# Peptides against a protein of PDB entry 4CIC: the designs that were tried, part 66

Target 1, 148 residues: chain A of PDB entry 4CIC
Amino acid sequence: KVSTKGHYGVQAMFDLAQHFGEGPVSLKSIAERQGLSEPYLEQLIAVLRKAGLVKSVRGAQGGYILAREPRDIKVGDIIRVLEGPIAPVESVSQDDPEHSLKFDFSVTKSVWEKVKKSIEEVLDSITLADMLKDAEEAQMAQGYMYYI
Target 2, 147 residues: chain B of PDB entry 4CIC
Amino acid sequence: KVSTKGHYGVQAMFDLAQHFGEGPVSLKSIAERQGLSEPYLEQLIAVLRKAGLVKSVRGAQGGYILAREPRDIKVGDIIRVLEGPIAPVESVSQDDPEHSLKFDFSVTKSVWEKVKKSIEEVLDSITLADMLKDAEEAQMAQGYMYY

## One batch from the design tools (peptide; made by RFdiffusion4, then SolubleMPNN)

Design b2_p16_1_s2 (from b2_p16_1, 6 letters changed)
Fold by OpenDDE base, seed 5:
Structure b2_p16_1_s2 (fold): chain B 148 residues (1-148), chain C 147 residues (1-147), chain A 16 residues (1-16)
Amino acid sequence: as target 1 above (148 residues)
Amino acid sequence: as target 2 above (147 residues)
Amino acid sequence: SLPTDDILEIPEERPL
């Protein structure tokens, strides 16, 4: 499950990817395009900036840009910055002293670790450039459906 | 991420798998072994029973058993019963009228659908029998470290 | 607060 924070963080980063090379984008314009509150977006952008995924530009045309090219930013990088390491199920505290409970805990933990690893592999396989390409392909497909 | 409900549901089903063939297990004994409250376990077992993953046995030695062999129950089956379909991120309401917003929404949605599919594939690849085997292997490995 | 559509929630804390 991606939190609301992760979801909107990916949307905001994708908006910045769509405008990559056009110069700085205002938080207001991102908020309007992504259906986000400006104060909520400010919090997301502050975290993303601190992690070095976005840069702030000062001036009359100030705003934010991607700190790296869209191909160099994985969805997994965005999620890790916003949510921390994709935590498997929080470790039920190791303090259960009975040997039997420790064993059952180990097996169930391994299931959730496999799920975690699978999520990480998917999110690390998708870049903002892949998302831009998927966007372009979807736009072309819509364009073709209007001409048929 | 798997909810507390999904996590404890898998633990309870795994406890029943460990006792498969020994007869009915009481909710009290499952709750004690799994560190669950008995009332919470009653709610989980009621859902699992309604879905046909567990059976109730009546009598002095009454309790619950798996309704199928451990090999015929996937972790994914347990999670779907307890949590419903692994929902992708709830659709932000389709009511945003501007064409541009609909497009960005489509691309981000596809990312979460890929994540969903990957989780489903993992959970559908693991049975309670696989968990029992992993348990046995871990117990053997501990036994070898003490000699 | 936008709804956190958790795909698979990770259990938070033990209900005591």
Scores: peptide ipSAE 0.026, ipTM 0.801, DockQ to the pose 0.227; fails the geometry check
Fold by OpenDDE base, seed 2:
Structure b2_p16_1_s2 (fold): chain B 148 residues (1-148), chain C 147 residues (1-147), chain A 16 residues (1-16)
Amino acid sequence: as target 1 above (148 residues)
Amino acid sequence: as target 2 above (147 residues)
Amino acid sequence: SLPTDDILEIPEERPL
């Protein structure tokens, strides 16, 4: 279950990747294409901009662009900016001094650290360029199904 | 970020695994060892029992036991029982007929399906027996630091 | 109350 913030953040960044090289995209147009409220998208874009993943362009053709090429932005980079460290195991700091509780806590923590590492590896293996390619491949596959 | 329910469910099942073969364990003793409230643990154990992961024993030495050996219970089995399918991609059925929205949705969905599959593979690769072994290894490593 | 931050909340689509 990806957070709403992570999900919509990846959608907004993917929309900007689809328009990469075409110039600035308005928040309104991103919101309409991604089914997002403009106020919610403004908050997401403000965080992504502060992290240097997007740039704001001012003027009549103003809006937002990716700050880097789609190949240089991992899904993991987007998630870390929006949510912080990918799947932080909140250390329940039970400062309870009994050695048994510390031990059980360490074993269960190790399970969640393995899950965290696996999520990080997946999200760091996917770029916005990979998503664009998957999009093009899916569009071609749909195009072929209409001609058969 | 594992849910509280998943985290405490795995802790309670691991406590029952540590006592596997010793007979029934009281909810009170599990709650004390795992730092859980008894009412919260009762809710977790009720779900785990309905799913057939734990058994209740009645009597003066009553309590709970694992329904299967620790090697036959995956962490993934515990999480599926407590939370349902591991990271279900809710298909946002935006019935919006515009082809572009369906397409963008399908690509982002594919990213989350890859994450889901990766989590499932990890949680299905870890049994309560693996956790017991990791516990024994960590206890031995601590014992060697005291000598 | 330990804030157990739920990992993977897929946003329930609020039905519009």
Scores: peptide ipSAE 0.025, ipTM 0.797, DockQ to the pose 0.161; fails the geometry check
Fold by OpenDDE base, seed 1:
Structure b2_p16_1_s2 (fold): chain B 148 residues (1-148), chain C 147 residues (1-147), chain A 16 residues (1-16)
Amino acid sequence: as target 1 above (148 residues)
Amino acid sequence: as target 2 above (147 residues)
Amino acid sequence: SLPTDDILEIPEERPL
């Protein structure tokens, strides 16, 4: 499951991508637009900032910006920063001597590793720029539905 | 994240697949081999039985068997039975009128739908028969390392 | 309960 933290982190990063090049965005404005609490968003942004995905700008027009262009930030990068490695299969301790248990465990582990790899490939294939493009396409499609 | 319930459900179903054709397996023997508590396994097996993935056999040699051949049970089928639909993106209620919020939500939702679809495709591509084959291949590979 | 809570959580083996 992508945690609520990962979900809201992607929303907050996408909001910053939509405003990329417009200058610093206040946490208040992100919180209002994304339906997030400001205190929760502060925690997310602190982690994202420490990871170098966002920058803080000081001053009266201060706030946050993306630290890189939207094309240079993958959804997978955001998730790894917020949740850690996408489901590391924790190695069950090698110490249980009964060979049969270790083997069954290895096969079930391989299923979850295949799932993990598939999730990583999907999340690493999507940038914030791809999300911006998908947003523009969806907005254009909605605009055409009002003219018919 | 696959829940502990999904993980242990797949382990229990895989144990039943390894014993497929040998007759009924006791919950005790599955629990011992898979490192599961019997009470927890009873709950899992009850759900799997209700979904028609396992059958109970009564008698002194009673226990559980797969209800279908290992080739006819996908990992995705086990997960759907235990966890429900693989991550239904609950439709956030349409009622918030501000169009911008709905739009941003739709794009982020599409990311998670892509992830969901990818997980479903993987889990639906793996049968218990594929897991049995992978087990046999891994056992053979270990046997060759001793020569 | 937020809808994304339902994407498959791969159990992190908590170190004992």
Scores: peptide ipSAE 0.028, ipTM 0.797, DockQ to the pose 0.163; fails the geometry check
Fold by OpenDDE base, seed 3:
Formats: C-alpha cells, structure tokens, sequence
Structure b2_p16_1_s2 (fold): chain B 148 residues (1-148), chain C 147 residues (1-147), chain A 16 residues (1-16)
C-alpha cells in the first residue's frame, strides 16, 4: 500500500519542489497548503530529513528545503524512505509440507512480484521535476479554458 | 492493495484451473491444498460464483469448477471481482476551497493513477492459463535438477 | 495472521 504516509510524504515533497530555489519553507505553510496537520508533517519531515531528501534551515526565516534538485528525487525514493521497500511481498513462507502447495504458492508469488516490479518501475520513472512539469501543463490548460 | 482476499482468491482460482476438465473440486480439497480455512474459502467462492467465474456442481461428487477456460480468466478479473476496481483512488473530493490545494492534489493523484494503470495492465496480462504454464515450466525445471 | 503483504494500497483518500 502506498500508505497515507507515502501519499502525504509525496505531497509534502512536491510542495518543497514548488518552492525549490525560493529558500526555506516553514512546516506550517506546507501543512496549510497540503491540508496536513503540522504535527503529522513534522513526523514525515523528520524521516525525510534523516534520509537526506530534505534539509533543515535554522533561523528566523528557517524551515525546510529539498536536499537535491527536483529532477534528482524520484517518487520511488520518497516512498522507499517513508514505507521501506515498495510492496515487499512478505514471503508467505508457508512451510506447507505438501509439495503441491509450495508450487502453487510460488506461481502466485510470481504474479505479485510482477505487480511489485511494475509499481517500482512507475514510481522510479516519476521525479518531482516531472510532477512540476505536469503541474505547469495543467495550469496552462486551465488558463486557456478561462480565456475562451 | 491486493488484499489477502485477492491473494487467496487467485490461489483458489488457480487450484480450480489445475483441475479444469477433471470435474468438480470440493471446497475442502481446495482449502487443504491452499492452506485456507474452509469457511473463508466458502466466502471467496460465493463471490466468485456470483460473478460467474466459478460454477457450483451439486451431488455426491459435487463441488466447484471454473465457469470459463483458464485462458479466458485474467488475474485482473479475479481481483476486480473480489476487491472491486483495482486500486480505486478514492477521489479525495477535498472540498478544499483554495485552488492551490486542489491543484497539488490533482498532480499527486495522477501519480497514483499511473500506478493503478500499471497494476491493471500487469494483472490483465496474466491468465490462469499463463499461471498453469508457469507451473508446468517450474515443475519441468525442478525435474531436470533432480535427474 | 498471514502477512498481508502491502501490495500498494493506493491510499484511499481518507476524507479529512
């Protein structure tokens, strides 16, 4: 599952990407813009900071910044930091003694491994820069609809 | 998430695929072979039957069969029946009045929609017949390692 | 308890 944690983590990282180069952003401002509780965001940011995806800036205009450029942060990187490995199929090591059961299990496991791999490939194909671009394109498209 | 329900549903359907053409399989035998509780399997099979993926055969040698050939049943079909739409992004209709929030939400939603589509494509690319073939290939490979 | 391997549950948007 991309948990709520993963989802909100991506939102918070995307907010920081939108402000990349503008200086540090306060957790309060991120929380307000993303509809998150500030305490929840503090927990997310603490994990992301520990993983080196964000940096804390101290001072009166302190806050957080991305530690890398948006192009250098994949959605998959964010999810792995917050949730660990993307969809670890817990190997149901069913020590089922009957050989037939183990075999059926192995085939079904391979299906889920294919799903996992596909998810990883998608999330690793999307950067915060791609998300910024998609945002800009959507804004332009909306702008054109209001001028017609 | 492919729930435990989806996972076990695929296992149960695969068991029925392995016995396709051999006649009806008892729920007890499926439960034993798949490490499932019989009551849990009954619930799964009831849903699968209602969706027309399995048929009930009545009688002393009664049980269940696949309603279609293994090649005509995708893993995606099983998951959709058991769990509904594969990863429905619940549209957070956050009635958040501020336009900025809605926009950020839309971009993040598109990421999850891409993930959803990818899962659907994978699960719709795999049939029970493909799983049977993979099973046969794995058995042959094991057989060759023992000789 | 069979480990429900967290295949990516797309978070159901819990309404706030």
Amino acid sequence: as target 1 above (148 residues)
Amino acid sequence: as target 2 above (147 residues)
Amino acid sequence: SLPTDDILEIPEERPL
Scores: peptide ipSAE 0.026, ipTM 0.798, DockQ to the pose 0.166; fails the geometry check

Design b2_p16_1_s3 (from b2_p16_1, 7 letters changed)
Fold by OpenDDE base, seed 2:
Structure b2_p16_1_s3 (fold): chain B 148 residues (1-148), chain C 147 residues (1-147), chain A 16 residues (1-16)
Amino acid sequence: as target 1 above (148 residues)
Amino acid sequence: as target 2 above (147 residues)
Amino acid sequence: SLSTDDILEIPEERPL
C-alpha cells in the first residue's frame, strides 16, 4: 500500500505529464482535476520542486511544469522523493537493537528486503510516459465500446 | 511496507516453525524469544488460530503448534490472515466513487495493482520451510566464521 | 522514514 502522500504525489505528477508541452499549470487546476485540497497539493509540489522533478514558472500564466520529460521520470523517483527510500527495512531495526542481533530477525528481515526489491523494480519500470500511454489506450478502448 | 502486525505475525509463525515436531510451544516462550509482549502475541495467535494456521493444545504441556507443515504455509497466507487482502485497491475506490470515474484515477490505480501483484507473488513464493532453510544456511555461515 | 506499515496501507482517504 502506497501512502496517501505517494498516491496523490503520483496523481499530481501524472496531471503535469498530461499537460506537458502546453505550458505552466496552476495548482488550483491540478487540485480541481485530482480532487486534492490546494494546501495539501502546495506541500506535495514544494517537495517535488525541491527534488528537481517540478519547476515553478512565474508570471500571469505562471504555475508548475515537469522539470524533465515524462519518459525521464519514474514512478519510483516520485515515491523516493516523497517518502524517502522505498520500504527501508531499517526502521524496524532501529527501534530495538537487541532484536537486530537475533538470528530470527535476520531471516525475517530478508523476507521484507525481497518485498522491497520487488516494489522498487516495479516502480522503477513505470515512467510517466508509460502512464500517458496506458491512459491513451484506455480512452481508445472506451471510445470503441461506445461505437459498438 | 508490512505492518508491525504482519511483521510480528511472521516472526511468531517462524518461531512455531523452528519448533515444529517438538510439541506445543507456550505463548510465554514465543514472546521471550521474539521480544513480543505476551498480550500482543495472544491477539496475533487468536487470529492465526481462527484462520486455521495454528492449533491450540491443552494440558500441562499445552501451547501452540503449526496447523500445517512449514512447507504448506506461505508468508502471503500469514499476511492475508492478519492484514486481509494484500493492498486491496477497492478501498481507494469505495471512499470516493466520483474519483473512481476519473480516467486519471484508473491509470494511477493500475500502477498500485502492479505493485500489489508483485508483493503477492513474492510473499506467496516464500514458505516457512524456505525461512527455516535460510536460517540453517545463515547459522552454518556464522559457524564457519568462528572456526 | 517510510514505515513497513505505509507500503501495505492504502491511504485511507482522510475525509475532507
Scores: peptide ipSAE 0.029, ipTM 0.805, DockQ to the pose 0.172; fails the geometry check
Fold by OpenDDE base, seed 5:
Structure b2_p16_1_s3 (fold): chain B 148 residues (1-148), chain C 147 residues (1-147), chain A 16 residues (1-16)
Amino acid sequence: as target 1 above (148 residues)
Amino acid sequence: as target 2 above (147 residues)
Amino acid sequence: SLSTDDILEIPEERPL
């Protein structure tokens, strides 16, 4: 499961993708559009900036921009930065010394590793550009439903 | 991420699969083999029993058995019983009335729905019988490394 | 406090 941090991090990055090429966006405007508290967004943006996904621009029209084009940022990149490695299960302590428990542990671990790999493949298959395209398609579909 | 409840539930069900056909297994013996507290396992087994994945047997050799063969129980069935529907995101309250926020919400929601579907497909592709087979293969591989 | 409710609630039951 993606934490609230990962979810809002993807929303904030998607907001920056929608404004890509328009110049720097203020944290206040992102917070207002995404329904986030400004202090919470500031923490997310600080992590994303440190990871090189976002740049800060200084000046009267200062704010934040994507550090790369939307096509060059995967959802998986955002999640890994905010949450770390996609772990499907919290690490159950390996400390059980008995041979039988080690064996059962290995099989159950392999199930969770398959889940992990599947999540990684999905999140690495989706870019911010794919999300922008999906947004445009949804907007066009809604526009057509108002004309029928 | 699978909860501790889901993780230990799969371990307990896998223990019952390893003993399938040997008769009823006591909660105490499962707890000892799986490194679980007996009270915690009792809660898990109660839920699994109510869902019809496990049966209780009464008597001097009483305990629990799988209600179905290991091949007829998916990991996804166990997780759905213990955790409910696999939700990839906590429901962020839909209460934001402005049209723009609804749109961004729909796109981000679709990402998480893709993740959900992918997890469901994986967990529904793995049975307790597949886990038993993987265990046997791992045991054989370890046996060959000692000779 | 936005609880980081991990979407899969792993109850931190500390082993005794």
Scores: peptide ipSAE 0.026, ipTM 0.799, DockQ to the pose 0.218; fails the geometry check
Fold by OpenDDE base, seed 4:
Order: structure tokens, then sequence, then C-alpha cells
Structure b2_p16_1_s3 (fold): chain B 148 residues (1-148), chain C 147 residues (1-147), chain A 16 residues (1-16)
């Protein structure tokens, strides 16, 4: 599962991609368009900025921009930054020493590793540029439905 | 991420697969081998039984068996029973009408649908019989390292 | 249903 953090992080990054080349976007405007709380978005943007996916611009027309072109940012890059390594299974907290999963059967682990790999391959195959293209195609398709 | 419930459910079903054809297995013995609490395992088995993946046998040598052969049970079947439909993204509860995600951008949804499809394809490609085979191969490989 | 909550590790909001 992609966390709410990952989901909203991808939405926020996609909003920045839609405005790429138009200059800095305010957090307020992103929050309003994406239906996010501004404080929550501030936390997401702070992580994304620290990872070098987003840049902050200072000044009266300040805000945020993508640090790289949309084609150079994979969805997988965003998820890894926000959630860390894609783990297909919630790590049962190792902290209960008595519930040491003694038999971490290599076989069950291998199933989850296959799931992980599959998720990584999908998320690494999709860029913000691909998402922009899909949005344009969807808008054109909607536009055609209103003209019929 | 697969929930703890899905993870332990697959482990419990795999334990039953390892004993398939040997007769009923007690919940106690499954719990001991899989490192599960017996009460937690009872809840998992109740769901799996209701879904027709497991059968209960009554008597002094009673317990549980797989309801189907290991080859006829996919990991995806187990996960769907325990967790329901594989959803890659939590549907942000539609219940807060004010935080109506007005812009459920079809594009972000499509990303998660691609992830969902990929997970489903993987989990539906693996049977309990495949897991048994992988376990046998791993045991043989370990046996060769001790010689 | 793989509850999206389990795929989405929503960080437990630390209860205030």
Amino acid sequence: as target 1 above (148 residues)
Amino acid sequence: as target 2 above (147 residues)
Amino acid sequence: SLSTDDILEIPEERPL
C-alpha cells in the first residue's frame, strides 16, 4: 500500500509538474488545488525539498518548483523519498523478542520480495512527464465529449 | 504493503499446505510452528474457513485442513479473503464532505490502478503448490551447503 | 480487500 503521505506527495509533485516552467508556486495554491491542508503540505514539501526533488524560491512571488524536469522524476523516486524503501509487507515490529518470527520462512519472504519488485518496476516506469501526458490526453478526451 | 493479517494468513495457509494429505492439523501446532498467538490464529482461520479455503475436522484428532489442493489456492485468493480487494491506495474516506477530494485527478488514480494490477498479477501467479516447491528447493540447497 | 491503509502505512498520527 502507498501511504496517504505517498499519495498526497505524488499529487503535490504532479501539481508542481503542471506548473513547471511557469515559475514558483505557492503552497497555498497547491493545497487549494489538491485538497490538502497547508500544514500537511508543508511537511511533505520539506521532505521533498531535502531530497532534492523540489526547490524553494524566496521573495514576494516565491514558492516551490520542481528541482528537475518532470521527465527526470519517477513516481518511484517520490515514493522512496516519502516512504523510504518500498516494503511490500509491514515489518512486524522486531521489538517483541518473544514473538521473534523464528521461522521467517524464506518462502514467504520471497513472495513479498516478488510483490516489492513488481511495485518498484511499475512506479519506476512512470514519470511526472508521463502523468502530464495522461492528463492532457484525458482533458482532450473530455473536451471531445463536450463537443459531441 | 501487505497487512500483518495478510502476512500471517499466508504463513498459516502455507503451514496447512505443508501438511496437506497428512490429516487435520491443530491450531496449537500451527501457532507454535508459525510463531503466532493461538487467539490470533483462531481469528484468521475463522475468516479463511468462512471463505471456503480451510475446513474444520471434528474429533480427538480434529483440526484444520486446506479445503482445496495447494495448486488450487493462489496467494491472491488468501489476500483477497483476509484483506478484501487489493486496493493500492486508501480510499480517503468520502465521509468528510468538506474534504471532498474534488480533484480526484484521474491521472493519480490511474497510477495506483497500475500498481494494483501489478500486485494482483504477482499474487495470482503464486500458488501454495509453488510455495511448497520453493521450500523444497531451499531445503535441498541448504542440505547441500552442510555437506 | 487489501485495505489501502495497510499498503498506505499512514503514520499513526501520534495521538496528541
Scores: peptide ipSAE 0.027, ipTM 0.800, DockQ to the pose 0.148; fails the geometry check
Fold by OpenDDE base, seed 3:
Structure b2_p16_1_s3 (fold): chain B 148 residues (1-148), chain C 147 residues (1-147), chain A 16 residues (1-16)
Amino acid sequence: as target 1 above (148 residues)
Amino acid sequence: as target 2 above (147 residues)
Amino acid sequence: SLSTDDILEIPEERPL
């Protein structure tokens, strides 16, 4: 699964993308807009900052900004930072440690590797700029439905 | 992640595919070959049987067989039976019901839907027959490395 | 359900 961490991380990064060029955004404002707890968002932002995806701006109008343009940040980059490498299968090692050893069925592994690769390709094909465009298109489509 | 259930289900179905045409396979033999607990495998097989992917054969040489040819069973079919429809996001509704309402960020949902579709396409592109072929090719390649 | 979240289960901080 994209963990809750990955999902919220993408939301927070998307919020920062929507405000890109407007200056620093406060964590409080991101949390309010995205429906996140501020403490949880602080943890996410700390990881994203350490990875160089966001920058902290200090001062009275301080907050966070994207460290790169929205077009230069893939969804895959955000997910890899927050969750690490995409694992296609839950490691079976947790439920039955005695049976974990036989999971190396090479053919089934190849199926999951194909799934992994497909996920990576999708997530690496989507930038924050693509998400901004999709949001704008959706807003225009909704606007047209209210004028009809 | 494909759940442990999905993973083991694919392994069990692949084992049945390897024995397709040889007659019924005992749960014990599948469990031993695939490294599964027999009780866990019984639960998986019960679901797969109910979905019509496997048949139970009764008698002294009883066991299980694939209900269809390996070419007519996609990995996606097995996964959908065991795990249900591929959901794009964990419904955040379970851990924090108050925050679950704002997750309907339409744009992020579309990202996960794209991921879902991609996974479905991959899993629906692979049959048990494809897996059998891949296993045979791997065995031949290993055989050539030993000679 | 294979949630895409289930397939994208990048190991949560839960020890795999």
Scores: peptide ipSAE 0.037, ipTM 0.804, DockQ to the pose 0.159; fails the geometry check

Design b2_p16_1_s4 (from b2_p16_1, 7 letters changed)
Fold by OpenDDE base, seed 3:
Structure b2_p16_1_s4 (fold): chain B 148 residues (1-148), chain C 147 residues (1-147), chain A 16 residues (1-16)
Amino acid sequence: as target 1 above (148 residues)
Amino acid sequence: as target 2 above (147 residues)
Amino acid sequence: MLSTDDILEIPEEHPL
């Protein structure tokens, strides 16, 4: 599972990407647009801010902005910040003394490492800019369906 | 997550693959070799049997065998049987009436669908025969380091 | 650490 934390973290970062260059966005407005509780979003944003993915802007029109351009933020970066490194399956460190068990474990572990690597490659191949582009393309496609 | 169920299911199926052609393997022996509780393994094997990945052999030397050759069983087949389809992120059917929310949700969903597809492709690219080969290669490599 | 479990597990709907 991308944890709920990872999922909503990507949503919140995507919302900030949609508003990139428009100035600071309030947590309230992000929460309303993403269907998140404001307190939960505050926790996510605090982690993302500490990692340098978002910046806090103070003042009457204060809020949050992306700290980097959408093209410079991978989905994998967001996930690693929120959830840490993509662990392969918890190495059940079966301290099983029998050599056969250790071997079988090593082969099965290699399967999960391949899965992990594949996930990392996918998440590192997608930027917030790619997500913005996909959004624009989907809006255009919907627009064409309403004009027919 | 490949659940603990998926992980141990692959281990149990791999154990059966290692013994493929040698006759039926007892659940006890699999449990001992894989560090699993026998009751937990019974539950896994029951599901795998119902899906036709394993066969039960009855008798004094009874147990379980793979129902197909190791080359004809993908890791993905085992995982799909034990965990169901690798679900894309549950469509949070946010019945949110506002069109904007649905759209943002669709884009984020597509990310997770790409992740899902990537996992499926990896798991469907690995057979129990590939795992057996990797095992043999690792044993040979270890053997060469000891000589 | 995103366990493989955390990747395949669909986030439970956070109750509003």
Scores: peptide ipSAE 0.038, ipTM 0.793, DockQ to the pose 0.182; fails the geometry check
Fold by OpenDDE base, seed 4:
Parts: sequence; structure tokens; C-alpha cells
Structure b2_p16_1_s4 (fold): chain B 148 residues (1-148), chain C 147 residues (1-147), chain A 16 residues (1-16)
Amino acid sequence: as target 1 above (148 residues)
Amino acid sequence: as target 2 above (147 residues)
Amino acid sequence: MLSTDDILEIPEEHPL
């Protein structure tokens, strides 16, 4: 499961990718386009900046830019930064000693490891550049439907 | 992420698969082996029974059995019953009109649909019979390390 | 339905 944090993080990074090369984008403009609260987006951007996926530019036209080209940022990179390692199962909090999964059967764990690997492979196969291309193709397809 | 409900549901179904053909298994015995509370397991089994994955047997030696052979139950079937459709991202509830994701960009949705499909393919590729085989292979491997 | 909420760890809003 991708958290709301991961979902919105990918949206915010995709917005920055759409403006890549145009200069710094304000948090306000990202928040407005992506339907996010500005305070929530500020928290996401702080994490992404610390991980070196986003750079802040200072000044009157200051804001944020991608720290790398869209082709050099995988969706998996964004998710790992925001959520940590891709875990397919919520770790049952070890803190309830009575619900200690004493028999974490190697077999059930292996099922979840297969799911994890599959998610990682998908998310690591998609870059922000791939998402930009898919958006352009979708816009062209919509444009053709409005001209018919 | 698979919910705790999905995780424990697969464990409970796997326990029933290990005893398939031996007759009805008590909820107490499943709970003890799987480290589950009996009340929690009762809720899981009720859902699985309603979905036709588990049958209840009445009597002094009553309990639960798989409703189908282990080879005819996919992990994906268990997860779909307990959690419903495998969704990779929460549909942000349309009910908050202010946080209406007006721009649910088709592109971000397509990323999550690819993840969903990948999860479904994996979970639908694994049966309870595959899990039984993996358990037998693991036991044999452990047995060889003790000699 | 796998509540995508359970896939999406909604951080529990710390109740203010």
C-alpha cells in the first residue's frame, strides 16, 4: 500500500517535473494545482529536499526545482524517501507482546517478500520522464477528442 | 501494504490448509498455533466462511475446514475476501469537497493501476498448495541443517 | 476492498 504521503509526494514531484527547466515553482502554485494544503506540501517538500530530490531556490522568484532530471528520478525513489523501504505488510507493532507473531511462518513472509519485490520492480520501472510522456500522450488524445 | 487482517487471514487459511483432509480444526487450535486471539480469529473466519472459502462442521469434533482444495484457493482470493478489491492507493474520500482531488491526473492514477495489477498477478499466482509445498521444502532444508 | 487506507498509512492525524 502506498501511503497518502507517497501518493501526494508523487503528485508534487510530477508537478515539479512538468515545470522542469522553467525555473523555481512556488509551494503555493504546486498546492493549488495538485489540490494539496500548503502546510502539508511544505512537510513533503522538506523530506524530498533533505533526500536530495528537490532543491530550494531563494529570492523573490524563489521556490523549488527538481534536483535531478525527470529521467533520473524513479517513482520508487520518491516512495522510498517518503515512506522508507517498501513494505508490503504493515509490521504488526512488536510492542504488543501478547500478539507477538511467534510463528511468523517463513512461508507467509515469503509471500509478502514476493509482493514487495513486484511493487519495487514496478515503481523502479517508472521515472518522472515516463510520467511526463504519458501526460503528453493523454493531452494529445484529449485534444483529438475535442477536435472531432 | 497488506493489512493486518489480510496477513492474519492468510495465516489462518494456511493453518487450515496444513490440516486439510484431517477433518475439522477448532478455532482454539488455530489461534494457539498462529498466535492469534480467538475472538479476532472468529471474526476472520466468519468473513471467510461467508465468502465460501471455509466451512463450519458442527458436533463434538466440530470446527472449520477449507471449503475447497488448497490448490483451488489463491492468496489473492483470501485478500479480496478480507480486504476487498486490491487497491494500491486510497481513493481520497470524495466526501471532503474541499480536498476534492479535482486534478486526479490520469498519469498518477495509471502508476497506481500498474502497481495494483502487479500485486494482483503475484497474489493470484500463489495458492495455498504452493504455500504447503514451500513449507515442506523449508522443513526438509531445516532437517538437513540439524544433521 | 483492500481499504487503500490500510495500504496508505494515513498517518493518524495526531488529534490536536
Scores: peptide ipSAE 0.028, ipTM 0.791, DockQ to the pose 0.122; fails the geometry check
Fold by OpenDDE base, seed 2:
Structure b2_p16_1_s4 (fold): chain B 148 residues (1-148), chain C 147 residues (1-147), chain A 16 residues (1-16)
Amino acid sequence: as target 1 above (148 residues)
Amino acid sequence: as target 2 above (147 residues)
Amino acid sequence: MLSTDDILEIPEEHPL
């Protein structure tokens, strides 16, 4: 279960990747294609823009574009921008030194650090270009099933 | 970020693993060691017991024990019992055929399925016996720093 | 900070 914010952030970035090289895309058109509210998408795009993953273009053909090529944007980059560091467990407040000294806390923390590392490795292995390729392959596979 | 429920469930099961073979452990003693409220721990233990991961023992020396050896309990088994299947992609309601047909939805779903599979593989690779071993190794390493 | 609750929570469909 990815956060709603991470899920919709990846969808919005993937929509911009599908239109990469075609010029600026309006927030309205992204919202309609991705099934998102425009106000929610505005908040996501504002964060992604501040992080330098998206650029705004002004004018009659204004909107948003990817700031980099799809191959240069990892899913992990999008998630880190929207949600911060891919966190293992909420650190129970470091401010209680008595809880940090319990041996059991260090072992359980190590389990969640292994989970975190595994998630980071997966999300950093997938680019928007990989998602575009998977899209093209799935479209071809569907096309072949209509001809059989 | 693991759920508070998953985190504390693994802590409570690990406490029972540390006392495996010593007999039944009281909920009070687990709560005190793990820094949990007894009422919250009772809810966790009730779920773990219903799933057959924990047994209750009655009597003056009553309490809880692991239902299986620590090597036969994966962290993934504990999480599945407490949280359900590790990140089922809720099929967006099969009832709206128009949303299921959007190509973009299938690709983004595949990304999250890869993440899910990776989490499952990690959590299914770690047993309570592995956690006990990591604990012993860390205790030895600390002991060598005091000498 | 991404909670694994957040990573293990499927976005509830925001009702339109």
Scores: peptide ipSAE 0.032, ipTM 0.798, DockQ to the pose 0.157; fails the geometry check
Fold by OpenDDE base, seed 1:
Structure b2_p16_1_s4 (fold): chain B 148 residues (1-148), chain C 147 residues (1-147), chain A 16 residues (1-16)
Amino acid sequence: as target 1 above (148 residues)
Amino acid sequence: as target 2 above (147 residues)
Amino acid sequence: MLSTDDILEIPEEHPL
C-alpha cells in the first residue's frame, strides 16, 4: 500500500492539476472533491508548499495552485516530498562481526534495491499531465458508452 | 517498505536455499544465522509450510527443507504467501455517488496499479537460485579483493 | 494482502 499520505497527496495534487490555469482552489473544495478531511489536507498541502510543488494565493479568491505546470511535476516528486526518499533498506546493524550474516543481508538487500529502483522508475515516468490525459481519455470512453 | 514479515521470510527462505541438498536445517540454526527470533521464525515457517514452499522433516536430525528447488521458488511467491496478493490500493469507499470523485479515484488507482505491476514483475523475475548465484558472485568478488 | 504502504515502506530497522 502506498502510504495513505502518498495516496492522498497524489490525489490532492491531481485535483490542483485539473484546475491548473483556473486560479486558486480552496482547501475546502479540494477536500470535498477528493473525500479528504480539511485538517489532513492542510498538513499535506503545508509539506507540498514547503517543497515548492504548491503555492498559496492570498485574498478573497485565495487558495492553492500548482507551483509548476502539470508536465513538470512527476508522481515520484510528490511521493519523495511526502514520504521522503524511498529509503534504501536501512542496513541492519553493521556491528555483527560474523561475515556470513553480512553477506546474506547484502543479497536480500539487493532484491529490495531492485524493487525500489523499479518503483522509482515507474513513479518518475508519470507526470500530473499524464494523469490529466488518462483522465480525459477515460472520460471520453465513458461518454461513448452512454451513446451506444 | 516490504513488510518485516516479507523481508525476514525471504531471508529465511534464502537460508534454506543455501543449505538445499544438505538435509534438514533446524529453526534454531536459521534463527542464529539470520538474526531472527525462533518464535518469529516458527510463525513464518508455519505459513511457508502451509503454502507448500517448505517441508518439515521429523527425527533427531529433523528440521526444515525447501519443498521445491531454489530455481522453482520466486521471491514473488514468498511475498504472496506471507503478505497475500500485493493488494491494489484498497479502493476507498465505493459509496460516494459523485462521479468526479470516482473518476479521480480511478486515475490515482491506475498509478498504483502500475507500481504494483512493476513490483510483481521484479519479484517474479528473481528466484532463490538467482539469489544464490548473486551470493556466489559477491563472495568471489570479495575473495579477489584480498589478492 | 500486501499493503502498497508496506511495499513502499522498507522496514525501518527497529533499533533493538
Scores: peptide ipSAE 0.041, ipTM 0.791, DockQ to the pose 0.149; fails the geometry check

